Peptides against a protein of PDB entry 3EFO. Designs and how they scored, part 64

Target 1, 262 residues: chain A of PDB entry 3EFO
Amino acid sequence: SQLADLYKSCETDALINFFAKSAFKAVLHQPLKVIREILVNQTAHMLACYRKNCASPSAASQLILPDSMKVLPVYMNCLLKNCVLLSRPEISTDERAYQRQLVMTMGVADSQLFFYPQLLPIHTLDVKSTMLPAAVRCSESRLSEEGIFLLANGLHMFLWLGVSSPPELIQGIFNVPSFAHINTDMTLLPEVGNPYSQQLRMIMGIIQQKRPYSMKLTIVKQREQPEMVFRQFLVEDKGLYGGSSYVDFLCCVHKEICQLLN

## One batch from the design tools (peptide)

Design b1_p27_1_s4 (made by RFdiffusion4, then SolubleMPNN; from b1_p27_1, 8 letters changed)
Fold by OpenDDE base, seed 1:
Structure b1_p27_1_s4 (fold): chain B 262 residues (1-262), chain A 27 residues (1-27)
Amino acid sequence: as target 1 above (262 residues)
Amino acid sequence: SAREQEILDSVVVDTDYFDPSAPKLPL
């Protein structure tokens, strides 16, 4: 998919990895507020310089990104929304320390997946295809009550089921007659043995392949309590414990660019 | 939302620009 190709931009991935590690090192010596401000300002300055020196003449209302930085803002927003950089009492010191150490050791590919998860519409699976379904943007707006989605960030894997997900798919995956019968305490999918179940297991295996950590599977039903945890990984939406949506962040960056150029 | 889509549609990607210089984080 175009989205998958966009997020595989090696240059942006390397830059985000560098920014993440630099910021996570700085948290030991600088206030979180200052670090966040520096990251936003650096992003705005980079894009302002491009707008001034490289971009074709355009309306001031347009946000222009170079191809090499086409996905920089979304990753930067994900970095800014990471628990390590958030000053919220709801986030434990242990969790911050854990995630900090994890990211400090991550390669470019690992950090890419960590900051922006893969969200796959598995209800669209072609059992005859060996290809992964095209990833969708990590936002609630891309979910469907009739859909089933697999989310993975290299550390966690979620299988999200809409309240109106097809009974035939539920039976194919779980060997139960309906949504209500799905056991969310399961950490492994049953080996039902039908083509759809086998295809899903294969996809999960591909996602797990070459990842340094084994991802625990969490089954999530729409509108149940565990969905709140799942929604935290919809990184383009507004964060529960702070941070902007991607759209809000784009507006913020655009405003900063305009201020720098005026 | 319609507003969100409008903002996303307003983003222009310039495919003709390549900067090999990765900026350094001033931290």
Scores: peptide ipSAE 0.039, ipTM 0.577, DockQ to the pose 0.362
Fold by OpenDDE base, seed 3:
Structure b1_p27_1_s4 (fold): chain B 262 residues (1-262), chain A 27 residues (1-27)
Amino acid sequence: as target 1 above (262 residues)
Amino acid sequence: SAREQEILDSVVVDTDYFDPSAPKLPL
């Protein structure tokens, strides 16, 4: 087939699923560093090939992506930062093994959500609407101290609360007067019964729907210790124990493409 | 940062790249 047809028919989510499973299989017999290098090289080669053969003329400083691969870099970065490929001290060997096995059995939709979580600004909810809020990018820059956010990756669900989150929303969700009164040890939201609580529960239900695993809820207060775990799911940011930000990864990929084409 | 924004702005999505004369993949 023609290269142009190949890129046109490319489905990024399917590619990421394939790369993830291939990489996670390779973990059993290859060093992690080598696996990561292969993934980066494959990404760069695919995009370099496109740039050389298909892309419209443009400045060398631009990273040109085909429409079908517009989200390939961000997902690839998420894959590279996964605890299976990038060991983190806080993740046990057993947990890494478990996650590896989970991904090996995931379909395309499940792996997409797993690598790039859904982050919802639930403080913007209109209780009169049944529409879900639009997801925001998984970065600290998209959080607000005045906001409340729900994060889900198909395995875990987090409710993150800014230190200045609205007391009325706190009351609506937790039936307590302030941020300080929220008990973060709970794994279930109380049955408060007001419209906001009902709407939030409905959203959580929709997110849980058609997922193969029940997501455990973790309540996270901004600036408390458990927030560090939550931040690991902000996959576009620089990782605590390594892994590039999305911006840094784009630079890396672009540099490698240029090296391949020059 | 300004640099980060510049990098993000440097990403271009080509929505019209179809070329019937494009080389075929080797078998």
Scores: peptide ipSAE 0.145, ipTM 0.643, DockQ to the pose 0.410
Fold by OpenDDE base, seed 4:
Structure b1_p27_1_s4 (fold): chain B 262 residues (1-262), chain A 27 residues (1-27)
Amino acid sequence: as target 1 above (262 residues)
Amino acid sequence: SAREQEILDSVVVDTDYFDPSAPKLPL
């Protein structure tokens, strides 16, 4: 069917870019609450249409996504949780304006990375491999106290260190003997010169490639106050400023779909 | 949590509409 073909050809990244720009334009003349409601409604309508016209019969309790849109809900939640669409006093007007302007000029690939960061388990690096480690989902549940993770969203880069990070890796990256000795005020990794350090720098270089902006590096220690900034980029978790977790958003979307179909 | 896992398990991806160009989330 024409609808089936449409869903097969759907490019979620382009769609999210479109929704983001549309929503951020609408901020100028519509209440934030209305914009958020529209985004949720549009998401639910698209998925309800698929469920009704394209999906095979299944239990009503199941949320069925076409493969082409399998990541639509998570990206939509990320968009909804962006500071531009939040009216929290903790978020400065300047920050909202800045991010709004950034996204309004972003291409599809940049906006995708911006809304859903890459989170890489650096502690699992194979120094002999030229491949990036497999990214993990942007949630605290995927972090490990024994781990070291690199997060990048095209604008910022974070190196998160668990409280129990291996001393040998700390030594390899920072040339210091322990977690406690890491200086979080630094914005550049030292050139230690060992294979692990070189590999990490290579990975950072790859991530930086083809990005229009130089990503600022922030070093974050687990359980220190600055970790709160890092946690804001764990987009699948509940937002500090009232945004839903991905799970909660799925529930919301599913309920709305059911309402549309019943 | 158990609730989170249950919700995640309730999501079904219809592979009949596979698009190799679609964005990928890490598993």
Scores: peptide ipSAE 0.036, ipTM 0.604, DockQ to the pose 0.404
Fold by OpenDDE base, seed 5:
Structure b1_p27_1_s4 (fold): chain B 262 residues (1-262), chain A 27 residues (1-27)
Amino acid sequence: as target 1 above (262 residues)
Amino acid sequence: SAREQEILDSVVVDTDYFDPSAPKLPL
């Protein structure tokens, strides 16, 4: 059917880019509440239409996504949780304006990375492999106190270190004997020269490749104050300044879909 | 939580509508 073909051909990354730019344009002349409602409604309507007309028979209690839109809800939630669409006093007008302008100029690939960062468990690196480690979901639940993670969203790069991160890796990356000795004020990793350091630098280089902006590196120690900034990029979690977790958003969308179909 | 995992597990992706160009997420 024409509808089935439409959903098969849907490029979620392009759609999110479009929704983001449309919403961020609308911020100038529409209330934020209305914009958020429109985005949720659009999401629900698209998925309701799919459920009604395209999806295989399934239990009504299940949220059914076409493969082409499997990441639509998570990206939509990220968009809804962006500071541009949140009315919080903790977020300055300048920050909202800045992010708005950034997104308005982003291509599809850039906006994808911006809304859903890459979170890489670099403590699992095989120094003999040239492959990037598999990204994990952007949630605190995926972090480990024994782990070291690299997060990148095209604008910022964070190296997060668990309080119990291996001293040998700390030595390998920073050339210091322990977690306590890591200087979080540094914006560049030292050139230690060991295979692990070299591989990490290579990975960072790969991530930086073809990005229009040079990502600022921030070193983050678990349980230190800067971790709060880092947590803002764990987009599947509940937002620091409001917004739903991904799970909560799924529930919301599902309810809306059910309302549309019933 | 168990509830959160249950909700996540309740999401079904219809693979009959595969789009190779779709964004990849570590789902």
Scores: peptide ipSAE 0.058, ipTM 0.625, DockQ to the pose 0.409

Design b1_p27_2 (made by RFdiffusion4)
Fold by OpenDDE base, seed 4:
Structure b1_p27_2 (fold): chain B 262 residues (1-262), chain A 27 residues (1-27)
Amino acid sequence: as target 1 above (262 residues)
Amino acid sequence: TEALEDEIVTFAQEELAKKGLELVIDP
């Protein structure tokens, strides 16, 4: 059917870009709560329409996503949890305004990365490989105390270090003997010159490529207070200030779809 | 990447199953 073809041709990244810009524009004229409700409703309606008109009959306990939209909900949840739509006390008004303006001008690729960051386990780097490490889900559950992770969203770059990060890697990256010696006030990695350091720098360079803005680097130690900022970029997790986890959001969407169809 | 997307979906499927829900990706 024509409608089925439409869903098959749908691009999630384009949709998120559209919804983000629409929502961020609406911030000027509508309460944030209303905007969030509209986004949820739009998501539910879109998926309800698919279920009604494109999908085979299914049980009420099923949440059906077309393949083209298989990650639409996670991105939508990220949008809903963005500081522009969900004000957070730790984020200044100026920062929110800045982010709003940035997103309003972002292309599809930029907004996709912005809302769902790349989280890379760099502690497993193969110094002989030119390939980027495989990104993992943006969740605390994918972090490890023994690991070192790089997170980037096109605007910010975080280097997160577990409390049990390998000393040899710490020394390789920072040229210090231990986790405790790492200075988190630094915004640039030292040029240590060893293969691991060079590889990390290369990866950071690759991530920076084709991005319109130079990403500021923030060093984050696990269990230190600044880690809370980092955790806000773990977008699949439950937010500290009212944002749902991805799973909870899916449940919410499912419930709303059922209400629309029954 | 496709691999990451699959991981996201798989995780969601597993977690929703615990709640008595089934996430179905329609090809």
Scores: peptide ipSAE 0.764, ipTM 0.975, DockQ to the pose 0.931
Fold by OpenDDE base, seed 1:
Structure b1_p27_2 (fold): chain B 262 residues (1-262), chain A 27 residues (1-27)
Amino acid sequence: as target 1 above (262 residues)
Amino acid sequence: TEALEDEIVTFAQEELAKKGLELVIDP
């Protein structure tokens, strides 16, 4: 059917770009609460329509996503939790306005990275490999106290270090003997010159490539105060100040779909 | 990447199952 073909041809990254720009434009003339409600309703309606017209009969306990939209909900939840749409006291009016303007000019590739960051396990780096480490889900559950992770969203770059991260890696990256000696005020990695350091710098360079903005590097130690800022980019987790986890959002969407169809 | 997307979906499926829900990806 024409409708089935439409869903099959759907591009999630394009949809998110469209919804983000539409919502951010609406911020100028509609309350944030209303905008968030509209986005949730639109998501539920699209999926309810699919279930009704395109999917085979299913049990009420099933949440059915077409393959083309299998990650649409996670991006939608990221959009809903963005500081432009979700007021947070730690975010200034200027920062909110700045981010709104940036997103309004972003292409599809930029917006998908912005809403769902890359989280890379740097502690698993193979110095002989030319490939980037495989990205993991943006959740605290994927972090390790023994690990080192790089997070990038096209605007910011974070290097997160677990409290038990390997001393040899710390020395390789920072040329200091231990976790306690790392200076988190630095915005550039030192030129240590060993293979691991060079590989990390190469990875950072690759991530920066083709991005319209230069990403500032922030060094983050686990359990220190700046980690709170880092955690807001773990977009699948439950956020502070009203943001839902991805799982909770899926439950909400499921409930809304059922209400629409019953 | 497709691999990451699959991980996101798989995790959601597992967690929703704990809540008595089934996430189904329709090909």
Scores: peptide ipSAE 0.765, ipTM 0.975, DockQ to the pose 0.949
Fold by OpenDDE base, seed 2:
Structure b1_p27_2 (fold): chain B 262 residues (1-262), chain A 27 residues (1-27)
Amino acid sequence: as target 1 above (262 residues)
Amino acid sequence: TEALEDEIVTFAQEELAKKGLELVIDP
C-alpha cells in the first residue's frame, strides 16, 4: 500500500532531527511537560497507525516497529531526556538556551550523534589496527570496572576509567603509575609517545574530525563525584531527574498504542 | 552503525520479553 511504502521510506535520523527542532522551537511558547507529552503522543500515534494500517494482525502484547523505525523509540527517549526538555537542575538556563540554539541549526548527522553518543571501549584497542573500535550501547551495563571508555556526542568528550583499569594502560595514556595518580583536572592527554597513546589520540582526532565544534575532554574516574555527569550521557539508562530508561519508554509507548487502538 | 542498532533492538527484545511483551521488527 501507499502508506506502507511511506513507512518503509522513513529515515529515523531525519525524523528525530525534525521532532527535535519542532520541540525545541515549541519551548518558547509551551510548557515543557506539554511538549514531552506531545512527543510521546506523536510517537504512539505514528506507531499505532502503522499497526492498524500496515502491519498484520497481532497480539496485544506485541510492540511492532517497522524496520525503518526500529531505533526511533530510543532516539525519541533521548530527545525527551535532553536538558532542554527535562530542565535538569544541574544545567543552567544559559546552557539550556545554548543547546537549544545549537540543535536548531544541526543537520541530520549532527543531531543523531548529539542525542545518542558514541561509546567506545578504549581498553580493547588494537594498536595494529587502523579501524575505530566498535561502539557499544550507551548504558552502564556495557561498562566494566576493568575498562576504559571514550564517549563523544559532538559537543563533549569523556574518557571514563574503571577503578580496576589496567595499570599498564594508565601508564600508557597518562604516564602515571596508577589510577590514583590520574589528574582529572586535565583537559588534554599527555603526549606519552607509545603506540597505545598514539592510537588513542588518533581515534580522538577521527572523532573530532568534521565536527563543527571542538569537543572539550573530561577525564572521569569511576566512583568519583564527576562520574554522575558522565552517567547522564548513558542515554539508555534511567535518568536521575525524571528520564525513563529505554525499556521503560518502550513499555510506555506500547501502552499508549494499545489505548489508541482500543 | 547497523551493528549497534541491531544490538539496541536485541537488548530491547530481551528485556521486554521479561515483562511479557514482544518487540517485533517488521521488515
Scores: peptide ipSAE 0.765, ipTM 0.975, DockQ to the pose 0.943
Fold by OpenDDE base, seed 5:
Structure b1_p27_2 (fold): chain B 262 residues (1-262), chain A 27 residues (1-27)
Amino acid sequence: as target 1 above (262 residues)
Amino acid sequence: TEALEDEIVTFAQEELAKKGLELVIDP
């Protein structure tokens, strides 16, 4: 059907870009709560329409997503949890205004990365390989105390270090003997010059490529106060200030779809 | 990447199953 073809041709990244800009424009004349409700309703309506008109008959306990929209909900949840719409207190008014303005001018690729960051397990790096480590889900569950992770969203770059991260890697990256010796106030990695350091710098360079803004590097130690900021970028997790986990969001969407169809 | 997207979907499927729900990706 024509409608089925429409869903098949859907570009999730384009939709998210559109919804983000629409929502951020609405901030000027609508309450944030209303904007969030509209976004949830729009998501539910789109999926309800698909279930009604495009999908095969299904059980009430099923949440059906067309393949073209298989990650639309996760991005929608990220949008809903963005500081502009959720108004997190740890983010200044100026920062919210800045992010709002940036998103209003972002292209599809930029907004995709912005709402769902890249999280890379760099402790698994093969210094003899030119391949980047595979990105993992943006969740605390994918972190490890023994690991070192790089997170980037096009505006910020974080280097997260587990409390038990390997001393040899710490030495390789920072030229210090232990986790405790790492200075988190620095915004640049030292020029250590060993293969691991060079590989990490190469990865950071690749991530920075074709990005319109230079990403500031923040060094984050696990269990230290600045980690709280970092955790806000783990977008699949439950937010501190009212944002749902991805799973809980899916449950909410499912419930709303059922209400629309019954 | 497609691999990451699949990981996101698979995780959600597993977690929703624990809640008595089934996430279905319709090809």
Scores: peptide ipSAE 0.767, ipTM 0.975, DockQ to the pose 0.945

Design b1_p27_2_s1 (made by RFdiffusion4, then SolubleMPNN; from b1_p27_2, 13 letters changed)
Fold by OpenDDE base, seed 2:
Structure b1_p27_2_s1 (fold): chain B 262 residues (1-262), chain A 27 residues (1-27)
Amino acid sequence: as target 1 above (262 residues)
Amino acid sequence: MDELEDELIAEAQKELAKRGLSLLVDK
């Protein structure tokens, strides 16, 4: 059917860009709660329409996502949890306004990265490879106390260090003997000059490449106060200020779809 | 990125199953 073809042609990144700009524009005229409800309803309506008109009959307990929209829910949840739509006490009005304006001008690729950051396991770097390490899911479940991770969303860059991160890597990156000696106030990595340091700097350079804004680097130690800020970028997890986990959001969407169809 | 998406869906399928739900990606 024509409708089925329409769904097959949908691009999630374009949709998220559209919804983000629409929602962020609405912030000036509508309550945040209403905007969030509208986004959830729109998501549910799109998927309900697909279930009704395009999908084969299935159990009510089944959530059906067209392949073209299989990651739409995760991005939508990220949008709903953004500080522009879900105000956080630690985020100033000016910062929210700034982010709102930035997103309003973002292209599809930029908004995709902005809402779902890259999380790279730096501790697994192959110094002999020119390839970026494979990104992992933006969730605490993918972190390890023995690991070092780089997170980037186009605006911010974080280097997260586990409490048990290898001393040799710490020495390689920071030229200090241990985790305790790392200065988290620095915004630039030292030029240590060893292969590991050079590789990390190269990776950071690649990530920064073709991004419209220079990402400020924040060094984060596990279990220190600034880690709370970092964890807010683990977008699949449950938020501290009312944001749902990815799975909880899927359940919410499923429930809404059922309500629309029954 | 495709691999990451596949992992995302696979994990969601497992987690939803624990809640008596299922997730189908319709191709």
Scores: peptide ipSAE 0.715, ipTM 0.967, DockQ to the pose 0.936
Fold by OpenDDE base, seed 4:
Structure b1_p27_2_s1 (fold): chain B 262 residues (1-262), chain A 27 residues (1-27)
Amino acid sequence: as target 1 above (262 residues)
Amino acid sequence: MDELEDELIAEAQKELAKRGLSLLVDK
């Protein structure tokens, strides 16, 4: 059917780009709560329509996602939790306005990265490899106190360091003897010149490639107050200011679908 | 990226099962 073909041809990144721009435009005229409700409703309607018209009959307790939209919910949740749609005290009005304007001009690839950042475990880097490490889920559950992670969303770049990060890596990156000596006020990594430092810089360069904006680097130490800002980029987790976890959002979507179809 | 997506879905399936729900990716 035409409808089935439509769903097969849908691309999540394009949808998120569209919904983001639509929602961010609506911010000018509608309350944030209403906008968020509309987004959830639209998500539920799309998936309900699929279930009704394209999917085989299944138990009501089953959430069915077409393959083309299998990651739509996670990105939608990210959109819903964005500071433009979900006000956060730590984000200024100017910053929200700035991000809104940026997203309004973002291409599909840019917005996808913006809403769901890359989180890279760089503590396991192979200094001889030219490939980026495999990204992990944007969740605290994927962090480790022994690890060092690089997070990038096209606008910001965070280097997160666990409290038990290997001293040798700390030395390699920052040329300091320990975690405690790391200066988090710096926005540039020192040119230490060892293979690990060079590899990290290379990775950062690759991430920066083809991005329209130069990403600001923020050094984050675990358990320090600025880490809270970093935690907001762990988009799969429950937010501090009303944002749902990914799983909770899935349940919410499922419930809405059931309400539409029952 | 595909691997990450697969992991995402797999974990979601497990977590939803704990709540009496299931997740099907319809190919």
Scores: peptide ipSAE 0.707, ipTM 0.965, DockQ to the pose 0.931
Fold by OpenDDE base, seed 5:
Structure b1_p27_2_s1 (fold): chain B 262 residues (1-262), chain A 27 residues (1-27)
Amino acid sequence: as target 1 above (262 residues)
Amino acid sequence: MDELEDELIAEAQKELAKRGLSLLVDK
């Protein structure tokens, strides 16, 4: 059917870009709560329509996502949890305004990265490899106290250090003897010059080169106050100041779909 | 990204199952 073909041709990244811009535009004219509700409703309607018209019959307890939209919910949840739509006390009004304006001009690739950051396990770097480390899920569950992670969303870049990060890596990256000696006020990594440092810098450079905006680097120590800001970028998790986890959102969407179809 | 997406879906499937739900990606 034409409708089935439409869903097959759907591009989630384009949809998210559209929804984001639409929502962020609406911020000027509508309450945030209403905007969020609209987004949820739109998501539910799209998926309900698919279930009704395109999907094979299945149990009511089953959420069905077309392959083309399999990650739509996670991105939609990220959008819903964005500071523009869901205010956070740690984010200033100016920052929200800034982000809103930026998103309004973002292309599809930019917005995709913006809403779902890239989280890289830096501690797994192979200095002999030219390959970038595989990104992991943006969730606290993927972090480790022994690990070092780089998070980038096109606007911000975080280097997160576990409390038990290998001293060798700390030395390699920061040229300091221990985790405690890391200065989190720095916005640039030191030029240590060892292969690991160089590779990390290269990775950061590659990430930066692909983005239209210069990303601010923030060094984050686990269990320190700034980590709370970092955790807000772990978009799959339940938000500290609101917003559902990815799984919770899926449940929410499922319920809405059922309500629409029943 | 594809692998990450697959992992995302797989984990969601497991988690939803714990809640008496299921997730199907319709290809």
Scores: peptide ipSAE 0.726, ipTM 0.968, DockQ to the pose 0.941
Fold by OpenDDE base, seed 3:
Formats: sequence, structure tokens, C-alpha cells
Structure b1_p27_2_s1 (fold): chain B 262 residues (1-262), chain A 27 residues (1-27)
Amino acid sequence: as target 1 above (262 residues)
Amino acid sequence: MDELEDELIAEAQKELAKRGLSLLVDK
């Protein structure tokens, strides 16, 4: 059917780009709560339509996602949790306005990264390899107190350090003997000159070169106050200011679909 | 990203099951 073909041709990254721009435009004349509700409703309606018209019959307790939209919910949740739509005290009005304007001009690839950041386990780097480490899911569950992680969303770059991160890596990156000695006020890594430092800098460079905007680097120590800002970029987790976890959002969507169809 | 997506879906399936729900990706 034409409808089935339509769903097969859908591209989640394009959809989220469209929804983001639509929502961010609406911020100028609609309450944030209303905008968020509209986004949830739109998501539910799209999936309800699929279930009704395209999917095979299944249990009411089952959430059905077409393959083309299998990651739509996670991105939609990220959009809903974005500081433009979900205000956070640590984000200034100017910053929110700036981000809104940027997203309005973003292409599909840029918006994808913006809403779902790249989180890289830097502590696993092989200094003899030129390959980038594989990204992990943006959740606290993927962090380790013994690890060092780089997070980038096209606008911001964070270097997160676990409280038990290896001293040798700390020495390699910052040229200091321990976690406690790291100065988090710096926005640039020192040029230590060892292989690990060079590898990290190379990775950061590669990430930066793929983006149209210069990303500011923020050094984050685990359990220090600024980490709370970093955690807001772990978009799969429950937010501090009303944002749901990915799983909770799936449940919400499922419930909404059931209400539409039953 | 594909591997990450697969992991995402797999974990969601497990977590939803704990809540009496299920997740099907319809191919």
C-alpha cells in the first residue's frame, strides 16, 4: 500500500530534524508544555497509524515500531529533553536562544548529533591505532569511575573523568599526578607531547573537523558540581528537570498509542 | 551507529519486558 511504502521510506534523522525545527519555531508563540505535548501526540499518532494500518495484529501490551522508525522514540525523547524545550536553571536564556537559532539552520547530520551526543570511551584508546573508539550509549550506565569519556554534540565537548580514572592517563593528558590536581577551569588540553596526549588531541581534532561550529571544551570531574551539567547530556537517562528516561518515554508512547486505538 | 541502535533496541526490549510490555521492530 501507499501508506506502507511511506513508512518504509521514512528517515528518522530527517523526521527529527523536521520536528525539531517545527518545535523550535513554535517556541516563539506557544508554551513549552504545549509544544512537548504536541510532539508526543505526533509521535503516538504516527505509530498508532502504523499499528492500525500496516502492522500485523499483536498484543496490546506490545509496542510496534517500523524498522524505519526504530530509533525515532529515542531521538524524540532527546528533543523533548533539550534545553530549548525543557528549561534548565543552569542554561541561560541567551544560551537557549542561541541553541534554538542554531538548530533552525542545522542539516540532518548536525541535528542528529546535537540531540544524541557522541560519547567515546577515551580510556580505551590504543595509541598505536588510528581508529576512533566506538561510541557508547549516552547513559550513566555506560560510564565508569575508572574511565575517561569524551562527549560531543557538535556544539559542546566534554571530557569527563572518573574519580578513579587511571593516574597514568591523567598524567598523560594533563601532566599532573592525580585526579585531584586536575584544573577544570581550563578549556584547552595542555600539550604534554606523549603518545596518549597526541592521540586524544587527534581524536578531538577529527571530531571537530566534521562539525561546522567550534566546540568549547569543558573538563568535568566526577562528583563535582559541574558534572550535573554534563549529566544532562546523557540523554537516555531521566533528567533532573522533568525529562523522562528513554524507557519511560517508550512506556508513555505505548500508553498514548493504546489510548488512540482502544 | 548501527550497532549502537541494535544495543539500544535490545536493552529496551529487556527493560520493557520487566514492565509487562514488549517491543517489536517490524521489518
Scores: peptide ipSAE 0.719, ipTM 0.967, DockQ to the pose 0.932

